# Peptides against a protein of PDB entry 3H8D, part 103

Target 1, 122 residues: chain A of PDB entry 3H8D
Amino acid sequence: DMKRQQRFFRIPFIRPADQYKDPQNKKKGWWYAHFDGPWIARQMELHPDKPPILLVAGKDDMEMCELNLEETGLTRKRGAEILPRQFEEIWERCGGIQYLQSAIESRQARPTYATAMLQNLL

## One batch from the design tools (peptide; made by RFdiffusion4, then SolubleMPNN)

Design b2_p18_4_s3
Fold by OpenDDE base, seed 2:
Structure b2_p18_4_s3 (fold): chain B 122 residues (1-122), chain C 122 residues (1-122), chain A 18 residues (1-18)
Amino acid sequence: as target 1 above (122 residues)
Amino acid sequence: as target 1 above (122 residues)
Amino acid sequence: SMPPPPPEAPPEPPPPPP
């Protein structure tokens, strides 16, 4: 059973409202994704002017990337891929552990590598 | 013959070297693409510290996006799609007309909507 | 109003020229 590759990505985004502003006024957000094989397991959005958005597979499917990993083109995007720790550090800071825990407990989380890891830590 | 949809996209990128810098020190580049139906016709990269990169299909295939439009996920990326004029204005400023012209004349350009438009202007 | 779809991964910037 070839364990699904865990891959993590980060991309900058500019809010639609800021796209027409001068570069200095374009507040960057950051979009983060954790893919458990071809499918997204966790997503996170950092915004300069609102709280982080945390999303987990099963619970938040409609708010998450619907594309498989290959369809995203993330893997070919130079500098999009990040180390696991670079994702997890931000995830932890944003309360992602508690968010995922609650999604598991409420039976809203789809089983992923992320859910399995959390269950092994409990 | 359903004319292939011309779609234009712009995304910010951060240079790999700047990914670990403080946000203020992360110089944004801009990646631009023109898709003639499913395939890229023109690509442009704006960098804060080097000249623009201009690329045209046929000539620069190896340096351009290899993915079809759907594979890029650009169409689902909020705020990635831009108006034709938003692409063309930058393309023109960067010398894209001359670049494409030269690629046509040298027989390096693959026929695209962009090549056809230029040929109609001559 | 549905939250904006997550920004799709920006397309792969082409590999920088070698």
Scores: peptide ipSAE 0.028, ipTM 0.295, DockQ to the pose 0.055; fails the geometry check
Fold by OpenDDE base, seed 3:
Structure b2_p18_4_s3 (fold): chain B 122 residues (1-122), chain C 122 residues (1-122), chain A 18 residues (1-18)
Amino acid sequence: as target 1 above (122 residues)
Amino acid sequence: as target 1 above (122 residues)
Amino acid sequence: SMPPPPPEAPPEPPPPPP
């Protein structure tokens, strides 16, 4: 249902090996999520030392957030919520359009707002 | 079309009579806009000394932004774009739901994302 | 393995505008 609220989040993460290091030695990654209503539709991870990870619902469910939006507490976390374009800009740069398209074409992606939007652009 | 990008903006305004006053004597209002794709769907104005103004497309076109989104330069104005909830929270507090509902029921509102969302809640 | 819980790291303040 395209009528569900689309909400986007970004949170920093620190590598497990850097968790106890001095702040200057902590390389931060970034975790991004797109929620289509209560459930995650897309996830993306920017790492300081490896390629970005792109994940789409239906295909990558086991690697994605299993919590509903309210359970994540992201809506209550100050500075976690981002504008749609702040997600999409990074998603596009990381090859997210092609990744999602391939998941749709292979019938691995479940229907989401993201799949519906992509199908309108094609 | 519900597939259009929904974008929300907020900019401060100063009353004409306060424009040349000292900064401490300038009471700021706030102008809010919801764009459904290229065109404004809802507008709202918070004033320091009078009731809020609520405007909806179709009904209030003459009082609303006539420029398309790109022409406004709002997308290029730092700090102008806001989260959907930052608009909706104020809209709800100002009686925007009832205002839009009345405009729909009277057939004064043109179809927008906002009208479609409201019709799904009712 | 579950992805690590979103680290409780406080969101980095947005970088100051350049």
Scores: peptide ipSAE 0.022, ipTM 0.552, DockQ to the pose 0.048; fails the geometry check
Fold by OpenDDE base, seed 4:
Structure b2_p18_4_s3 (fold): chain B 122 residues (1-122), chain C 122 residues (1-122), chain A 18 residues (1-18)
Amino acid sequence: as target 1 above (122 residues)
Amino acid sequence: as target 1 above (122 residues)
Amino acid sequence: SMPPPPPEAPPEPPPPPP
């Protein structure tokens, strides 16, 4: 359905263990989301001290944002919204194409804009 | 076709008559484009001294960018790509919804992502 | 076997400033 707007977001997070530390000792991570209309299609987390986390709808639903886009308030958060390429560049670098492909092949991925796009590239 | 990436661009232009003037005397306009996959769907021009120009595929093809997205080099131009809302906000302010609606009703608009989105809002 | 640590729920996006 071409009627669903594809929207991408990025917010910094501070690890719970660093929340009370001095600003210089707060290691920032980055939370990324791709919303296919109201629902999340892909999620990604960059951490300062562990490998990236990649998540795709259908496979990783319990580890992903359960809120619809409006409920997240991300659309109202200044500087949260990013360009598609700002998501995709990091997604690609983190091995997201292979991750999503494997989720499709295993029949774990829910059909989304992301799955449809990958199917066009292959 | 959900397989087409929607991409939006904005570049400043200097009027031909101002090209050779001192920087302080160069009135900047703004050129905006919406690409539905490789092809332009909407174009808009903001001018310092005349009304905005709104253009839609099918109706205004001869006045719009004839190059496909890759040919434009816009994807390689630093700072040219903008968020969907950065286009839509200006499009709405310039009366773009009514302009596109009239082009659909007159059967002049080529089917695009933009026409499909408008049909969902009405 | 220690239960797997509960998946650290992704930090809820902080509420937008009012």
Scores: peptide ipSAE 0.014, ipTM 0.555, DockQ to the pose 0.032
Fold by OpenDDE base, seed 1:
Structure b2_p18_4_s3 (fold): chain B 122 residues (1-122), chain C 122 residues (1-122), chain A 18 residues (1-18)
Amino acid sequence: as target 1 above (122 residues)
Amino acid sequence: as target 1 above (122 residues)
Amino acid sequence: SMPPPPPEAPPEPPPPPP
């Protein structure tokens, strides 16, 4: 449903192995989320020492945020919300278009705003 | 067309009468724009000394930005682009819903993303 | 008194860096 509010978030994360290290020894990753209304549609993780992780609703639900947007508290976290383009730029660079396309073609993707937009581009 | 990118901008403005005053004597207003693809759909101006100005495409074209989004250079102005909700919150507070509704009912509003969204809410 | 002129059109953002 195109009426749902699309919201995008980014937060830094510290690897578990670095949590107790000195700040200078902590490599920050970045966690990204696209919410299609109350539920996550896409997730992405940038890591300092491994390839980006791309996740799409339906296919990767077990690896994605299970909380609804309100439960996450992301809307209350100052500086967490980002512009759509700030998400899409990284998503595109990481091969997110092809990843989502493959998930649609394999019938693994749950229909979301993201799947609808991709289908409009193809 | 719901496929057009919706982009929102905010910039400060200084009143002409205050332009040559000392910074402490300059009251900043705020100029807001909603672009539905390349063209402005809604404009809003917050003033320190007069009521907000609300403008909608079709009705208020002569008072609105005549430049396409690329011509404005707003996409290149750091910190000018804002989240949709940052526009909508102020728009709602200023009576923008009723203003746009009246423009639709009077057949003055040009069809835009904003008019379509409002019609979906009513 | 003339109403203050509409605020100047948003200053054209600087051209994108080359």
Scores: peptide ipSAE 0.014, ipTM 0.545, DockQ to the pose 0.052; fails the geometry check

Design b2_p18_4_s4
Fold by OpenDDE base, seed 3:
Structure b2_p18_4_s4 (fold): chain B 122 residues (1-122), chain C 122 residues (1-122), chain A 18 residues (1-18)
Amino acid sequence: as target 1 above (122 residues)
Amino acid sequence: as target 1 above (122 residues)
Amino acid sequence: SMPAPPPEAPPEPPAPPP
């Protein structure tokens, strides 16, 4: 089996309430995704005015990207793709290790590259 | 076994003959590396005035980086790390697939992530 | 003789953290 390619993306988002404001009055958030092959494994949202959102496949499927990677167009969006470390650094800072660990322990996490890597670190 | 992390780097180089010239008279080349875990798997050099150089582990060891990844300091050099696709796109354009394939067929290539991926595509 | 890696352009001093 070709080892599924791990790909990471970040795109900005503007809150709906700020969408029509002047650029200087738009607080920018960030949407992050980790794709394990065609499907999302982890999602993360950094907001300017609320706590970060962490999401893991299996547990949070209803709140995560349901599109496969090709359908998202992220691979075609210039500047959207980021290095693994750029995702992981923020994931770690937001408590993503503990979040994913708890999802594994509760049997809510679907097996992904992320779950496999975490299980190798424990 | 923790799957060895694939990391890609690009740094500029200036030819020795241009080193003391004004910046506008310095033709910039690019040095590329693919590290399969701690060790280099592929190296590539883009020159402003000569053909690209392609190098693969096992075959070209004497012309490649002998330092492990941590010893290079590349992980600490801001802007040196690049996306896999940024390496692969140039590698493909320079004939890297054929170069690596020939090295595999001649039994000169050391097994790496790069050799494994190519063997899965054939 | 390994071709000396081209001299590293001195790292631009890290912009002072804001």
Scores: peptide ipSAE 0.012, ipTM 0.539, DockQ to the pose 0.062
Fold by OpenDDE base, seed 1:
Structure b2_p18_4_s4 (fold): chain B 122 residues (1-122), chain C 122 residues (1-122), chain A 18 residues (1-18)
Amino acid sequence: as target 1 above (122 residues)
Amino acid sequence: as target 1 above (122 residues)
Amino acid sequence: SMPAPPPEAPPEPPAPPP
């Protein structure tokens, strides 16, 4: 049973309201994804002017990337792929452990690599 | 059976003969490592003035990193860790597939993640 | 109270150019 490959991505986004502003006035957000094999397990969004958004598979499917990893083109986007720790450091800082734990306890989280790792830490 | 974590690292090195030269005259080499769990599976060295050096566990143990991953401090060295593809692209370009294949065929290679992957490709 | 802007759908990763 080849364990599914865990892959992590980060892309910048610019708010729609800033798209037509001068470059200096364009505040960048950051979109993060964790893929457990072909499917997204966790998503996170950093915004320059609002709280981080945390999303976990099963609970937040309607707000998460609906494409499989190959369909996203993220693997082909130069500089999009990041190390696991580059995701986890931000996830932890944003309260992602507590968010995922609550989703597991409420039975809203779909079982993923992320849920399995958290269950081994508790 | 939790599959061993595959981790990849790259660090620059400067030739001993260039250590006392002006920065512009210091040619950087690159040291690459693939760790299959705690132990090195593959090592590679890029030199500015000689052919790449390729090393595989079992065959080249005496020329490879003798420290376990934790002892190397590589995981704590900012910017040392690289993506799998960042290693594999250079490995392939340097003839690493053929080198590892020959080491398997001669029974010199210790079984690693790298040997298992190659056996699945052939 | 200004309505919260609709949750900005994560920008669809720009479709690879056709």
Scores: peptide ipSAE 0.020, ipTM 0.515, DockQ to the pose 0.036
Fold by OpenDDE base, seed 4:
Structure b2_p18_4_s4 (fold): chain B 122 residues (1-122), chain C 122 residues (1-122), chain A 18 residues (1-18)
Amino acid sequence: as target 1 above (122 residues)
Amino acid sequence: as target 1 above (122 residues)
Amino acid sequence: SMPAPPPEAPPEPPAPPP
């Protein structure tokens, strides 16, 4: 079994409600994704005015990116791909370890690279 | 066992023989490293005037970075860390797959993340 | 349909230092 490539992406987003505001009034958020091979394993959304949103595969599938990695075009988008640590550092700050742990314990998390890593840490 | 973090680095180097030349006559090479946790797994050197040098742990230890990852200061050097694909793309172009395979077959390669990945591909 | 990845304004990655 080819070990799936772990790839991480970050893109800015403007909230739908802010899209019609003047550029100076558009608060940018950040969308983060971890892909475990073709499929998303973790997603995170940073907002300027609300708590970060953390999402994990299996538990939060309906709120996560539906597209496979190639379909997202993220691999072709200059500057979208980030270092693993650039994702993990934010994930950790946002309580992502505890969030994923809770999803594993509740049997809501789909097994991914992320779940396997956490299970090796605990 | 905590799965060791795979980290990749690239830094420019000036050849020792060129260090005293004028800046315009200093041909930059590139030094690449793959660290499997604290220890180097693969090293690669791109030169402006000779073939790339490929090095793998176990086989080429005496030619590779001796320092553990923290001792290198690479993690603290802005712009040194690169994406996994930025290493692998160059590694592949330079014949790194075949080089590592040959080192495995000859039993010269130390088991690393890189050897394990290749063994899953073959 | 799950939300499409938000439209990116890609931050330019800092050029690696020379």
Scores: peptide ipSAE 0.030, ipTM 0.567, DockQ to the pose 0.067; fails the geometry check
Fold by OpenDDE base, seed 2:
Order: C-alpha cells, then structure tokens, then sequence
Structure b2_p18_4_s4 (fold): chain B 122 residues (1-122), chain C 122 residues (1-122), chain A 18 residues (1-18)
C-alpha cells in the first residue's frame, strides 16, 4: 500500500573487539535500515573488514530488527534518518537488488515496498 | 530509587562475519543488559573469540542501548529476560565489579541501581 | 537459539553490537 511512509536510517556501530581500543583503533561499521511503515523491509550492515550483510523481510526476519519503528527510537535520534538515495546507493553497491530478487523468486521475501519496487522494474 | 524495576536480558548474537556461514560455523555470542527502570544501567557482550565487553551507564552511553526498555521490545521477546543472578554471575566473572567501581571512582558512572548496590558493598 | 539481534541497529536491545 503506497500510503506507508518509507523511512531510512543509518547508525554507526563499533565492533565489540574495538570497544576497548583507543578511539583511533575503533573501526566504525554502519547499520542501515529501511522501514516500510512501522516494520523493517531491509537491513544492511557495513563492516570495515568483512563483506556487507544484506537482510530482507520474510527471508531474514530472525536476523533483522523485531521492533516497529517507534520502538526503535530511530526517529528521535539526531542524524539517524537518511535520504532514500543514501540507503539505495549502498544497497545497490552491495548487491542488494540481486539479494532481494533471489528472495522474491524463492518466495522467501515478505511483500514490502522494496519488493514492489523491484517487481515494477522487472 | 528502590521503586524502579530491575530487569535483565540476554540475547544471542551472530557475528556479521558468521552471518553467511553455514549454521555450524555461526559462532554465537551473548548480549546482556541490565535495565534500571526504563534505562540501561549495564551492558555486557560475550564473544566466542575475544574478551568480554563491559559497559556502564554514564561512562559508556555512546556504546550502550539508547532505547528505553519498552523501545527495545526485549520484554516481548520470549526467553530474552533472565534472572538477576544469570546476569551477575557472568558480570562478576568478566570483572564487571572492578569495571563499575573504577567508573564510580572516576566520576564517569551515572547513578543507577548497579552503582548504588556496589556503593553499599564498599 | 535465537539469532543475534542486529548490531546497534536501533537498539533493539542494543543489538549485541556487531
């Protein structure tokens, strides 16, 4: 339903292994989320020393945010919300289109705004 | 204030580096939280191949849960809530008492139930 | 065993940080 607000967020994370390191040795990763209304549709994690992680609703629910958007507090976190293109640009570079496409084709993806957009391009 | 409910939680985590591995190669860590009323007082992370991470409110706020307890959804997650002793036993083994004590002495710790309990033992 | 919460995603519980 086109009525659901699409909201995108990015927050830094520090690896537990770097928590005790001097600030200069704390490699920051980035966590990204796409919320289709109250619920997460896509999640992505950038790590400084390992492959990006891509997650899509329906397929990866157990590895994704269980909280609705209001429960996350992301809307109240200054600088957490990002533009759609800031998410999509990284998603595309990480192979997110192919990842979501495969999840749709395998019937693992839950229908979201992201699945609908991809299906409109195919 | 003794009126705040002390609640403890534990959830497994899989390192992003193990996300794509076969289930047998997904080393599970454990994330632990102590909430003093709505706000986190202590956090702890057990990793399979690195030292435990200890975090205390006031000192480590930027590396700890920003969400209030209701925002976390932990109270709705089956098997997430643990007994106080299940947290404290691991906290003690990881040097959490010394970590919190040092944070109090350095005036970095925010007053919590945890700081009050430690101060009563000293 | 339940999967890891996402990293400090919006903390779900602060995700176990990644």
Amino acid sequence: as target 1 above (122 residues)
Amino acid sequence: as target 1 above (122 residues)
Amino acid sequence: SMPAPPPEAPPEPPAPPP
Scores: peptide ipSAE 0.025, ipTM 0.402, DockQ to the pose 0.054; fails the geometry check

Design b2_p18_5_s1 (from b2_p18_5, 11 letters changed)
Fold by OpenDDE base, seed 4:
Structure b2_p18_5_s1 (fold): chain B 122 residues (1-122), chain C 122 residues (1-122), chain A 18 residues (1-18)
Amino acid sequence: as target 1 above (122 residues)
Amino acid sequence: as target 1 above (122 residues)
Amino acid sequence: MDKQHQELLALAEAIEAE
């Protein structure tokens, strides 16, 4: 049901190699998630020194967050929740539209709010 | 070369579902690693509410730490390094000997200090 | 989840637990 609440989250991470370095030597990455109701629909990872990782439900389930939204605790983490556009702008820049489109065309994507929106756009 | 330095590490983790709960409601798990020189030989994960995870080099590379020891920063993390026996006691209790033995017999294990020690024991 | 994600989570959680 597209009436499900769409919620977006972002949390930073430090590369393992930089974890114990001085603050100025820690390059920050970003973990993004889109939840369509209780279940993740899209995941995105920005890395300081490698290409972005894009993941979509159905196709990439084994690489994505395995927890439902409540189990993640993200809703209780201060500053983690972001606006839809804050996710979408990065998603679009990283080629997310094409990635999800291909997943739909190959019948790998699970139907979500994200797939519905893409089908409306195209 | 078995002359490589054998180093063992342990760090705690909190279940994602407990991450944002009150301290008394956070059940702690434990991540263990054995490095044979720069490369991981064994990994072990203790969870508060599911069976231990045992992993050995060669067989379980895709599930194990992908970083070399220096990249992990574990050597610089206060309190992370543990004594060999602190690792081995848990490993043995979790059935690690049988797990590694089976990996050797199935020709899935990469030769390491751990495989050599097991072959000496049996 | 893939190993890289699990590692990142484990490391982050370990830092938070300190």
Scores: peptide ipSAE 0.042, ipTM 0.472, DockQ to the pose 0.058; fails the geometry check
Fold by OpenDDE base, seed 2:
Structure b2_p18_5_s1 (fold): chain B 122 residues (1-122), chain C 122 residues (1-122), chain A 18 residues (1-18)
Amino acid sequence: as target 1 above (122 residues)
Amino acid sequence: as target 1 above (122 residues)
Amino acid sequence: MDKQHQELLALAEAIEAE
């Protein structure tokens, strides 16, 4: 597990209601993903008009990307890949540490690089 | 509206619960999209273990792709683009005609190429 | 949007990058 490549991605989205508005009136959200090897470990969504959404593998599988990393094409999208800290900074600000911790304690989280790192942090 | 290019796409997905199973035990679903020019008009999801999901612009915006066609990269993914009839065949089988008709009648549907074509069919 | 929808959006975006 610890030998798998950890990769992080971010893409913007425009909410449906704003699709046909002028560019200045299109409020953007941000979609974030952490891949632990080929499979997603964490997902996060920043919205312009609602609270952040945090998702972790095992607990939130039905709400997370179901494609493996290669299938997503994210590795081929220029500017999509971000540094680990660029993900973690937002994750931490949004309460991701506590969210993942609770998922582990409730036995809802699937073991990932993220769950392992949490043990080192605590 | 009628002058916009109509393009159709399909991509597979593996449900989260099957991600770490052997390939033979990974039941695949299918994600379909109809783009009316740059914006999505219809979306459809075939699942291995639940009913099909049908989505139409205006009504289901919050559940549909928020990216324009260019942003999706679907036009650049080999094998993703499908013929109109390959989409419509599944759409029809899943009750898409009735679904869109009801959305129009309830004033939930945004006008698209799909809504216009429905008027020709009825 | 459900998680699956978000993932599909992300995937669509990733596909565009290919």
Scores: peptide ipSAE 0.112, ipTM 0.548, DockQ to the pose 0.055; fails the geometry check
Fold by OpenDDE base, seed 5:
Structure b2_p18_5_s1 (fold): chain B 122 residues (1-122), chain C 122 residues (1-122), chain A 18 residues (1-18)
Amino acid sequence: as target 1 above (122 residues)
Amino acid sequence: as target 1 above (122 residues)
Amino acid sequence: MDKQHQELLALAEAIEAE
């Protein structure tokens, strides 16, 4: 439903191994989420030392955020919310279009705003 | 078309009468724009001393930004782009929903993403 | 560059200064 608000978030994370290191020795990763209304539609993780991880609803539910948007508290965390394009730029760069497309074609993707938009693009 | 990117911008303005006053005496207004792809769909102006101005494509073309998105340079202005909700919150507060609705009903509104979204909401 | 374009650019620059 087009009524659902699309909201995007990004938060940094530090690798467990770096948690107790000096700041200069902590490599930062980034956690990204796209919420289609209350539920996550896409998740993405950038890591300092490994390839990015892309996750789409339906296919990767077990690996994705299980909390609804309100439960995450992301809407209340200053600086967490990002522009749609800030998500999409990284998503595209990481091959997210192809990843989601494949999930759609394999019938693994749950219909979301993201799937609808992609289907309109193709 | 759902393919068009929705982008929102906000820039401050100072009243002409305050242009040469000391900073503490300059009352700031705010100019808002919603671009549906390359073209403006909605414009909004908050003023320090008068009611807000709401403008919608089709109805208010003569009063709205005539430049396409790229021509504005807004995409290259740091801090100009805002979250969709940052626009919508103010839009709603200013009676934008009713304003756009009326424009649709009177057949004055040009179809945009904004009109489509509103029609889905109602 | 027309007047409106100049005005818009000038206004946008105010953000960068803040």
Scores: peptide ipSAE 0.018, ipTM 0.552, DockQ to the pose 0.049
Fold by OpenDDE base, seed 3:
Structure b2_p18_5_s1 (fold): chain B 122 residues (1-122), chain C 122 residues (1-122), chain A 18 residues (1-18)
Amino acid sequence: as target 1 above (122 residues)
Amino acid sequence: as target 1 above (122 residues)
Amino acid sequence: MDKQHQELLALAEAIEAE
């Protein structure tokens, strides 16, 4: 049901190699998630020194967050939730539209709010 | 310093494919971690339907938890902390001794309490 | 699970404990 609430989150991560360094020498990455109701629809990871990772439900379930939204506790983490546009801007910049489109065309994507929006746009 | 506190943790996870199923149909895996002071030394994942995953610091940093112990909040999660033997029993059963030994011999392992103990034993 | 997923799990656990 496309009436489900769409919620977006962002949390930082530190590279394993940097975890022993001083704060100023720790390069942060960013983990992004789009939840379509209780379930993740898209995931994205920005790294300071390697290509972004894009993941979509159905295709990439093995690599995506396996917890439902409530289990993540992200709804209770101050500063974790972001606006839809804050996610979409990064998603688009990383080539997310093409990635999701290809997953739909190859029948690898699970239907979500994200797939529906893309199919309505194209 | 081998005087660092050794702490061990275990948390469950649910397979992505099972997240939509009823509770009785969700097969749980288990995530294990050994922290040597503030930093992870060993990680282990038990799955209901695939081989265990063994990871050691230095060799597998890219696949291991990148948070320090305090950042994980595991010290505050009720029921997460386990006894050393509860970790070691599973580690040994999964072939962890051989895995860590090979990592040491190939110069891939970062020195930890775990590497020191193994080198003292062998 | 990748490292980011493990981090998320850790964060989830921390939040639950608070």
Scores: peptide ipSAE 0.087, ipTM 0.548, DockQ to the pose 0.061; fails the geometry check

